# Peptides against a protein of PDB entry 3T7K: the designs that were tried, part 106

Target 1, 248 residues: chain A of PDB entry 3T7K
Amino acid sequence: KAEKILARFNELPNYDLKAVCTGCFHDGFNEVDIEILNQLGIKIFDNIKETDKLNCIFAPKILRTEKFLKSLSFEPLKFALKPEFIIDLLKQIHSKKDKLSQININLFDYEINGINESIISKTKLPTKVFERANIRCINLVNDIPGGVDTIGSVLKAHGIEKINVLRSKKCTFEDIIPNDVSKQENGGIFKYVLIVTKASQVKKFTKLINDRDKNETILIVEWNWCVESIFHLNVDFTSKKNVLYQKK

## One batch from the design tools (peptide; made by RFdiffusion4, then SolubleMPNN)

Design b2_p18_5_s2 (from b2_p18_5, 12 letters changed)
Fold by OpenDDE base, seed 5:
Structure b2_p18_5_s2 (fold): chain B 248 residues (1-248), chain A 18 residues (1-18)
Amino acid sequence: as target 1 above (248 residues)
Amino acid sequence: MALETDEEVYVEYEIPEP
């Protein structure tokens, strides 16, 4: 069926998109439209898998969804596009009126606001944002909204290797893992990195660490610190925004 | 089955922004 619809066009573009959607297309696509998109080099996946070599995200705007946050870890993210790209494309293809011999839709007209070339260029870097920041092992409180699995999955996509889940009410100093980055000389490495949700947790963890390991570096942040770092694809250690406790 | 919630992960913190 798709072939008959597309046969009216002399040339078909190849967009070379391997995409996921977030905040749009909740109902998915019909089989004909999926086939049309596939013939135009647009493959939409339900889930993010590294093996699929995803290069595109569809979203109406910058979102704090798992998919959107993970899309900034794509290697590279080529395009971050508004859903209107697909809508207009399919509309043009299904249009009976236009004796259009060619599909004329430019990807660049559909860029998500705030995802600029500076962000896209950083996705071409060989390292992940937290890897560049020397954050490989973190402590995450078990009561984090969104859940430790989702948050942990996003953090791992961005170069955190080990996530230690802390039972905030029951944890001891021995439960806190160090950010063991043995190899990098040149960066202020925090020995203890923690993501917390409550002021009581800051007080607890700072006490536990300082009582047992008085001279160590500590970074305690909220999830928004991670999100901002992801959105910028850079960790700014000079910023106090979303930093709850810092000991250098 | 981890519900891949396409939901925005907003974490409400009880910590007042300094």
Scores: peptide ipSAE 0.042, ipTM 0.610, DockQ to the pose 0.054
Fold by OpenDDE base, seed 1:
Structure b2_p18_5_s2 (fold): chain B 248 residues (1-248), chain A 18 residues (1-18)
Amino acid sequence: as target 1 above (248 residues)
Amino acid sequence: MALETDEEVYVEYEIPEP
């Protein structure tokens, strides 16, 4: 059926998109539209798998979803597009009115606001955002909204190798892992990195660390610090935004 | 397999800025 619909076009674009969707297309696509999209080089996946070599995200805007956050870890992310790209594309293809010999839809007209070329270019870097920031091992409180698995998965996609889950109520100093990064001469390595949810946790962990390891560097942040770092594909250690405690 | 959620992983922290 798709072939018959597409046969009216003299030339078909090959968009070469391997995409996931978030915040849009919850009901999916009908079989004909999936076949049409596939013939145009647009393959939509339900879930992120590294083996699929995903290069595109569809979303109405920047979202704090697992899919969106992980899409910024694609190697590279080629396009972050609004769902209107698919809508307008399918509308043009199904339209009998236009003597359109060609599909006239430019991907660049559908870019998600705030995901610019500067962000896209950083996805071509050989390193991940937290790897570049010398954050390889973190401590994560077990009561974090969204769950340690989801948050942990996002953080791992962005270069965190080890996630230590802290039982906030029962945690001792011995439960806190150091960020084992070789001392690079260029400043900014924190020995202890923690993601917490409450001021009481900040007080607890700062006390535990400072009582046992007084001279070490500590970074305690909220989840939003990680999110902002991901959205910018850069860690800004000069910003106090979403930093709950810092000891240099 | 962690089910990928389309829910926003957003935490509002009422942590007073130090």
Scores: peptide ipSAE 0.036, ipTM 0.589, DockQ to the pose 0.063
Fold by OpenDDE base, seed 4:
Structure b2_p18_5_s2 (fold): chain B 248 residues (1-248), chain A 18 residues (1-18)
Amino acid sequence: as target 1 above (248 residues)
Amino acid sequence: MALETDEEVYVEYEIPEP
């Protein structure tokens, strides 16, 4: 069926998209439209797998979803597109009226607002955002909204090697892992990095660390600090936003 | 494997007012 629909076009574009969707296309696509998209070099996947070499995200806007956050870790992310790209493409293809010899849809017209070339260019870097920030081992509280698995998966996609889950109520100093990164010459590596949800956790962990390792560097942040770092593909250590405690 | 959720991960922090 798809072949018959596409046979009216003299030339078919090859968009070379391997995409996931978030915040759109909840009902999926019908079989014919999937076949059409496949013939146009657009493959949509249900989930992110590294083996699929994903290069595109479809979303209506910047979202704080697992898929969207992970899409910024693609190598590279080539396109972040609004769902209207697919909608308009399929509409044009299904249109009987237009004696269109060619599909005339430009990917650049459908860019997600706020995902610019500067962000896309950073996805071509050989390192991940937290790797560049010398954050490889973190402590994550077990009561984090969204769950440690989802958050941990996002953080790992962005270069966190080790995630230590802290049981906030029962945690001792011995449960807290150091961010074991070789001291690079350029700037303050934090020995302890923690993502917490409550001010009481800040008080607890700062006390535990300072009582045992008084001279060590500590960074305690909110999840929003990680999200902002991901959205910019850069960690700004000069910003106090979403930083709950910092000891240099 | 936890199914990837399309839910936004939002954390509300009760920052105690200073």
Scores: peptide ipSAE 0.044, ipTM 0.616, DockQ to the pose 0.062
Fold by OpenDDE base, seed 2:
Structure b2_p18_5_s2 (fold): chain B 248 residues (1-248), chain A 18 residues (1-18)
Amino acid sequence: as target 1 above (248 residues)
Amino acid sequence: MALETDEEVYVEYEIPEP
């Protein structure tokens, strides 16, 4: 069926999109539309797998979903597009009125607000955002909303190698892992990085670390600090936003 | 396996933003 629908066009674009959707297309696509999209070089996947070499996200706006946050770790993210791209594309293709010899839809007209070329360009970097920030090992409290698996998966996608889950009520100093970043002489490395949810946890961990390792650098942040860092594909260590405790 | 959800991950903190 798709071939017959597309036969009216003299030339078909190849968009070369391998995409996931978030905050849109919850009902999926019908078989004909999937086939049409596939013939246009648009493949939509249900889940993120590294093997699929995903390069696109469809979302109505910047979202704090696992899929959206992970899409900013694609290598590269080529396009972050509004769902209207697919809607308008399919509408044009199914339109019997438009004597269009060619599909006339530009991907750049459908960019998600706030995901500009500066953000896209950073996804072409050989390093991940937390890797560039010298954050390789973190401590994550076990009571974090969203769950340690989801949060941990996003953080790993963005270059955190090791996530240590702390049982906030029962943890000791020995349970806290150092951020093992070798030999960067540049004074921006925190020995202990922690993501916490409560003021009581800040007090607990600062005490545990300072009592045992008094002279070491500590960074304690909220999850929002990670999210903002991901959305900008940059860690701003000059900002106090979402930083709960910092010791240089 | 982290279930990929389309749920937005919002963390409410008891810590007042400084």
Scores: peptide ipSAE 0.042, ipTM 0.619, DockQ to the pose 0.065

Design b2_p18_5_s3 (from b2_p18_5, 9 letters changed)
Fold by OpenDDE base, seed 5:
Structure b2_p18_5_s3 (fold): chain B 248 residues (1-248), chain A 18 residues (1-18)
Amino acid sequence: as target 1 above (248 residues)
Amino acid sequence: MKLETEEEVYEEYEIPSP
């Protein structure tokens, strides 16, 4: 059925998109529209898998969804597009009125606001954002909203190798893992990195660490610190925003 | 079909769009 619809066009673009959607297209696409999109080199996937070599995200704006946060880890993220791209594209294709010999939709007209070329260019870097920041092993409190699995999955996509889940009420110093990074000369390396949700956890973990390992570097942050780092594809260690405790 | 409500992960603070 899609072939018959597309047969009126002399040339079809190949957009070469392997995409996921977030905050849009919750109802999915009908079979005909999926086939049309496939003929135009647009493949939409339900879930993120590394094997699919995803290069595109559809979203109405910057979102804090798992999919959006993970899309910034794509290698590279080629396009971050508004859903209007698909809507307008399908609308042109289904339009009977216009003797359109060609599909006239430019991807660049549909970029998500705030995902600029500087962000896209950073997705071409050979390293992930937390890897560049020398953060490989973190401690995560078990009572984090969104759940440790989702949060952990996002963090791993961005170069955190090991996530240690802390039972906030029962943990001891021995439960806290060090950020085992070889001292590279040029980066602020924190021996202990923790993501927490409450001021009481800051007090607890700072006490546990300082009582047993008094001279070590500590970074305790909120989840928002990670999110900001992901959205910028850069860790700013000069910023105190979302930093709950820092000991250099 | 459970609409997987794509919940924003931990929306407590509006991150201002850069």
Scores: peptide ipSAE 0.086, ipTM 0.634, DockQ to the pose 0.060
Fold by OpenDDE base, seed 4:
Structure b2_p18_5_s3 (fold): chain B 248 residues (1-248), chain A 18 residues (1-18)
Amino acid sequence: as target 1 above (248 residues)
Amino acid sequence: MKLETEEEVYEEYEIPSP
């Protein structure tokens, strides 16, 4: 069926998209449209797997979804596109009126607002955002909204190697892991990095660390600090936004 | 394939400054 629909075009574009969708196409696509998209070099996946070598995200805007956040870790993210790309493409293909010899839809016309070339270019870097920031081992409180698995998965996609889940009510100093990174000369390395949800946790962890390891560097942040770092593909250690405690 | 719309993982919550 798809072949018969596409046979009216003399040449078919190959968009070379391996994509996931977030915040759009909740009902999915019918089999014919999936086949049409596949013939145009557009493959849509349900989930992110590293083996699929995903290079595209479809979303109506910048979203704080797992898929969107992880898409910024693609190697590279080639395109962040509005769902209207697919909608308009399929409309053009299914249109009987247009004696179109060619599909004329440009990917660049459908870019998600706020995902610019500067962001896309950073996804071509050989390192991940937290790796570049010398954050490899973090402590994550167990009561984080969204859950430790989802949050942890996003953080790992962005170069955090080890996530230690802290039981906020029962944890001791011995439960807190150091950020085991070699001292690089040019970057503020924090020995202890923690993501917390409450001011009481800041007080608890700062006390535990300072009582046992008084002279060490500490960074305690909100999840929003991680999100902002991901959206910019850069950690700004000069910003105090979403930083709850910092000891240099 | 149901493209599951993932919920936003985290709404803005204000952590009161310690």
Scores: peptide ipSAE 0.092, ipTM 0.624, DockQ to the pose 0.040; fails the geometry check
Fold by OpenDDE base, seed 1:
Structure b2_p18_5_s3 (fold): chain B 248 residues (1-248), chain A 18 residues (1-18)
Amino acid sequence: as target 1 above (248 residues)
Amino acid sequence: MKLETEEEVYEEYEIPSP
């Protein structure tokens, strides 16, 4: 059926998209449209797997979904596109107007606002955002909304090697792991990195660390600090935004 | 079909600054 629909076009584009969708196409696509998209080099996956070598995301805007956040870890992310790309593409293909010998849809006309070339270019870097920031081991409180698995999965996609889950009410100093990164000369390494949800946790962890491991560097942040770092594909250690405690 | 309601992970989480 798809072949018969596409046979009216003299030339078919190959978009070479391996994509996930977020915040759009919840009902998926019909079998004919999936086949049409496949023939145009557009493969849509339900979930992110590293083996699929995903290079595209469809979303209406920048979203804080697991898929969107992880898409910024693609190697590279080639395109972040609005769902209107697929909608308009399928509309053109299903149009019975005889005059369309070619599909004339440009990917660049459908870019998600705020995902610019600067962000896309950073996805070509050989390192992940937190790896570049010398953050390899973090402590994560167990009461984080969204759950430690989702948050942890996003953080790992962005170069966190080890996530230590802290039981906020029961943890001791011995439960807190150091960020085991070789001392770089340029002093930007925090020995303890923690993601917390409450001011009481800041007080608790700051006390535990300072009482037992004096003069060490501490970074305590909100999840939003991680999200902003991901959206920019850069960690700004000069910003106090979403930083709850910092000791250099 | 688990409708994985793709919930946005943390839309408005402002921890009040102490």
Scores: peptide ipSAE 0.082, ipTM 0.621, DockQ to the pose 0.042
Fold by OpenDDE base, seed 3:
Structure b2_p18_5_s3 (fold): chain B 248 residues (1-248), chain A 18 residues (1-18)
Amino acid sequence: as target 1 above (248 residues)
Amino acid sequence: MKLETEEEVYEEYEIPSP
């Protein structure tokens, strides 16, 4: 069916998109539209897998979904597009009135507001955002909203190698893992990095660490610190926003 | 602090324009 619909066009674009959707297209696409999109070089995947070499996200705006946060880890993210791109494309293709010899839709007209070329360019870097920040091993409290698996998966996509889950009520100093990074001469390396949800956890972990390892560097942050770092594709160590405790 | 699910879009985050 798709071939008959597309046969009216003399030339078909190849968009070379391997995409996921978030905050849009929850019901998916019909079989004909999937086939049309595939012939235009647009492949939509239900889930993120590294093997698929995803390069695009569809979303109405910047979102704090797992898919959106992980899309900023794509190598590279080529396009962050509004769903209207697909809607207008399919509408033009299904239109019987327009004797269009060519598909006239520009990808750049459908960019998600706030995902600019500066953000896209950072996805071409050979390193991940937390890797550049010398954060490889973190401690995550088990009572974090969103769940340790989802949050852990996002953090891993952005260069965290090890995620240690702390049982907030029962953890001891021995349960806290160090951030084992080779001392690069010029970068502030935190030996202990923790993501927490409560002020009581800050008091607990600072006491545990300072009682056993008094001279070490500590960074305790909220989840929003990670989110902001992901959205900027940069860790700003000068900002105190979402930092609960810092010892240099 | 929640990581949003596909169904729960909580907070608009404006990425600062460079």
Scores: peptide ipSAE 0.045, ipTM 0.613, DockQ to the pose 0.221

Design b2_p18_5_s4 (from b2_p18_5, 11 letters changed)
Fold by OpenDDE base, seed 3:
Structure b2_p18_5_s4 (fold): chain B 248 residues (1-248), chain A 18 residues (1-18)
Amino acid sequence: as target 1 above (248 residues)
Amino acid sequence: MALETEEEVYVEYEIPKP
């Protein structure tokens, strides 16, 4: 059916998109529209898999979904597009009225607000955001909303190699892992990096670390610190936003 | 099957600044 619909166009674009959707298209696409999109070089995937070499995200805006956060780790993220791109494209294709010889849709007209070329360009870097920040091993409290698996998966997509889950009520100093990164000369390396959800956890972990390893560097942050770092594809160590405790 | 509403990961919690 798709071929017959597309046969009215003299030339078909190849968009070369391998995409996931978030916050849109919950009902999916019908078989004909999937086939149409596939013929235009647009492949929609249900889930993120590294093997699929995803390069696009569809979302109405910047979202804090797992898919959106992980899309900023694509290699590269080629486009972050509003769902209106697909909607308008399919409308043009299904329109019987205009003898449109060509599909006229510009991808740049559908960019997600706040995902600019500066963000896109950073996805072409050979390193991940937390890797560039010398954060390879983190401690994560087990009572974090959203769950340690989801949060851990996002953090790993962005270059954190090891996630140590802390039992916030029962943990001791020995349960806290160091951020084992080779001291590169010029980067502020924190020996202990922790993501916490409560002020009581800040007090607990700062005490445990300072009592046993008094001279070491500590970074305790909220999840929002990670999210902001992901959205900017940069860690700003000068910012105190979402930093609960810092010892240099 | 309930459409798992893609939940934004941990949106609301601001830890009150000490």
Scores: peptide ipSAE 0.173, ipTM 0.692, DockQ to the pose 0.041
Fold by OpenDDE base, seed 4:
Structure b2_p18_5_s4 (fold): chain B 248 residues (1-248), chain A 18 residues (1-18)
Amino acid sequence: as target 1 above (248 residues)
Amino acid sequence: MALETEEEVYVEYEIPKP
């Protein structure tokens, strides 16, 4: 059926998109439209798998969904597009009126607001955002909303190698892992990095660490610090935004 | 299959700065 619909076009574009959708297309696509999209070099996947070499995200705007956050870790993310791209494309293809010899839809007209070339360019870097920031091992409190698995999966996609889940009420100093990174010359390495959800956790962890490792560097942040770092594909250590405790 | 409503991962509770 798709072939018959597309046979009216002399040339078909190959968009070369391997995409996931977030915040759009909840009902999916019908079989014919999937086949149409596939013939146009647009493959939509239900879930993010590293093996699929995803290069595109469809979303109405910047979202804090797992898929959107992980899409910024694609190698590279080539396009972050509004769902209107697919809608307009399919609409043009199903339109009987115009003897359009060619599909005339430009990907660049459908860019998600706030995902600019500067952000896209950073996804071409050989390193992940937290890897560049010398954050490889973190401590994550077990009571984080969204769950440690989702949060941990996003953080791992962005270059966190080890996530230590802390039982906030029962943890001791011995449960806290160091961020074991080789001391690179740039003195911005924190020995202890923690993501917490409560001010009481800040007080607890700062005390535990300072009582045992008094001279060590500590970074305690909110999840929003990670989100902002992901959205910018850069860690700004000069910003105090979403930083709960910092000891250099 | 529960359509996992793609929830935004942990929207803001401002942790009061101590």
Scores: peptide ipSAE 0.180, ipTM 0.698, DockQ to the pose 0.040
Fold by OpenDDE base, seed 1:
Structure b2_p18_5_s4 (fold): chain B 248 residues (1-248), chain A 18 residues (1-18)
Amino acid sequence: as target 1 above (248 residues)
Amino acid sequence: MALETEEEVYVEYEIPKP
């Protein structure tokens, strides 16, 4: 059926997209449209798997979904596109009116606002955003919204190797792991990195660490600090936004 | 199939600085 629909075009583009969708296409696609998209080199996946070598995200805007956040870890992310790309493409393909010998849809016309070439270019770097920031091991409170597994999965996609889950009510200093990064001479390495949800946790962890390890560097942040770092594919250690406590 | 409602994963409220 798809072949018969596409046979009216003299030339078919190959978009070479391996994509996931977030915040759009909740009902999926019909079998004919999936086959049309496949013939145009557009393969849509339900979930992110490293083996699929995903290179594209469809979303209406920048979203804080697991899929969107992880898409910025693709190697590389080639395109971040609005769902209107698929809508207009399928509309053009199903349109009987236009004597269109060719599909005339440009990917660049459908870029997600705020995902610019500067962000896309950083996805070509051999390192992940938190790896570049010398953040290898973090402490995560167990009461974080979204759950430790989802948060942990996003953080791991962006170069966090070890996530230590802290039982916020019961944890001691011995439960807090150091960020075990080799001393690089020129970069402010934080020995203790923590993601917390409450001011009481900031007070607790700062006390525990400062009482036992007085001379060490501490970074305590909100999840939003991680999100902003992901969206920019850069950690700005000069920003106080979403930083709850910092000791250099 | 649970429609995994793709929820945004973030902290809604700013934590007051200590």
Scores: peptide ipSAE 0.232, ipTM 0.700, DockQ to the pose 0.040
Fold by OpenDDE base, seed 5:
Structure b2_p18_5_s4 (fold): chain B 248 residues (1-248), chain A 18 residues (1-18)
Amino acid sequence: as target 1 above (248 residues)
Amino acid sequence: MALETEEEVYVEYEIPKP
């Protein structure tokens, strides 16, 4: 059916998009529209898998969804597009009125506000944001509202290799893992990195660490610190925003 | 079927700095 619809066009663009959607297209697409999109080189996937070599995200704006946060880890993220791209494309294709010999939709007209070339360019780097920041092993409290699996999955996508889940009420110093990164010359490596949700946890973990390992570097942050780092594809260690405790 | 509303990962309220 899609072939008959597309046969009216002399040339078809190949957009070469392997995309996921977030905050849009919750009802999915009908079979004909999926076939149309596929013929235009647009493949939409339900879930993020590394094997699919995803290069695009569809979203109405910058979102804090798992998919959006993970899309910034794509290698590279080529396009971050508004859903209006697909909507307008399908409208042109289904339009009976316009004897359009060509599809006139430019991807660049549909960029998500705030995802600029500076962000896109950083997705071409050979390293992930937390890898560049020398954050390999973190401690995550088990009572984090987003869930340890979701949060952990996002953090892993961005180069954190090991996530230690702390039972906040029952943990001891021995339960806290060090950020075991070889001292590379050029960055302040924190021996202990923790993501927490409560001021009481800051007090607890700072006490546990300082009582047992007095001379070590500690970084305790909120989840928002990770989110801001992801959205910028850069860790700013000079910023005190979303930093709850820092010992250099 | 519960529409898995893709929830934005929670916006933490600013934890008051100790």
Scores: peptide ipSAE 0.218, ipTM 0.704, DockQ to the pose 0.040

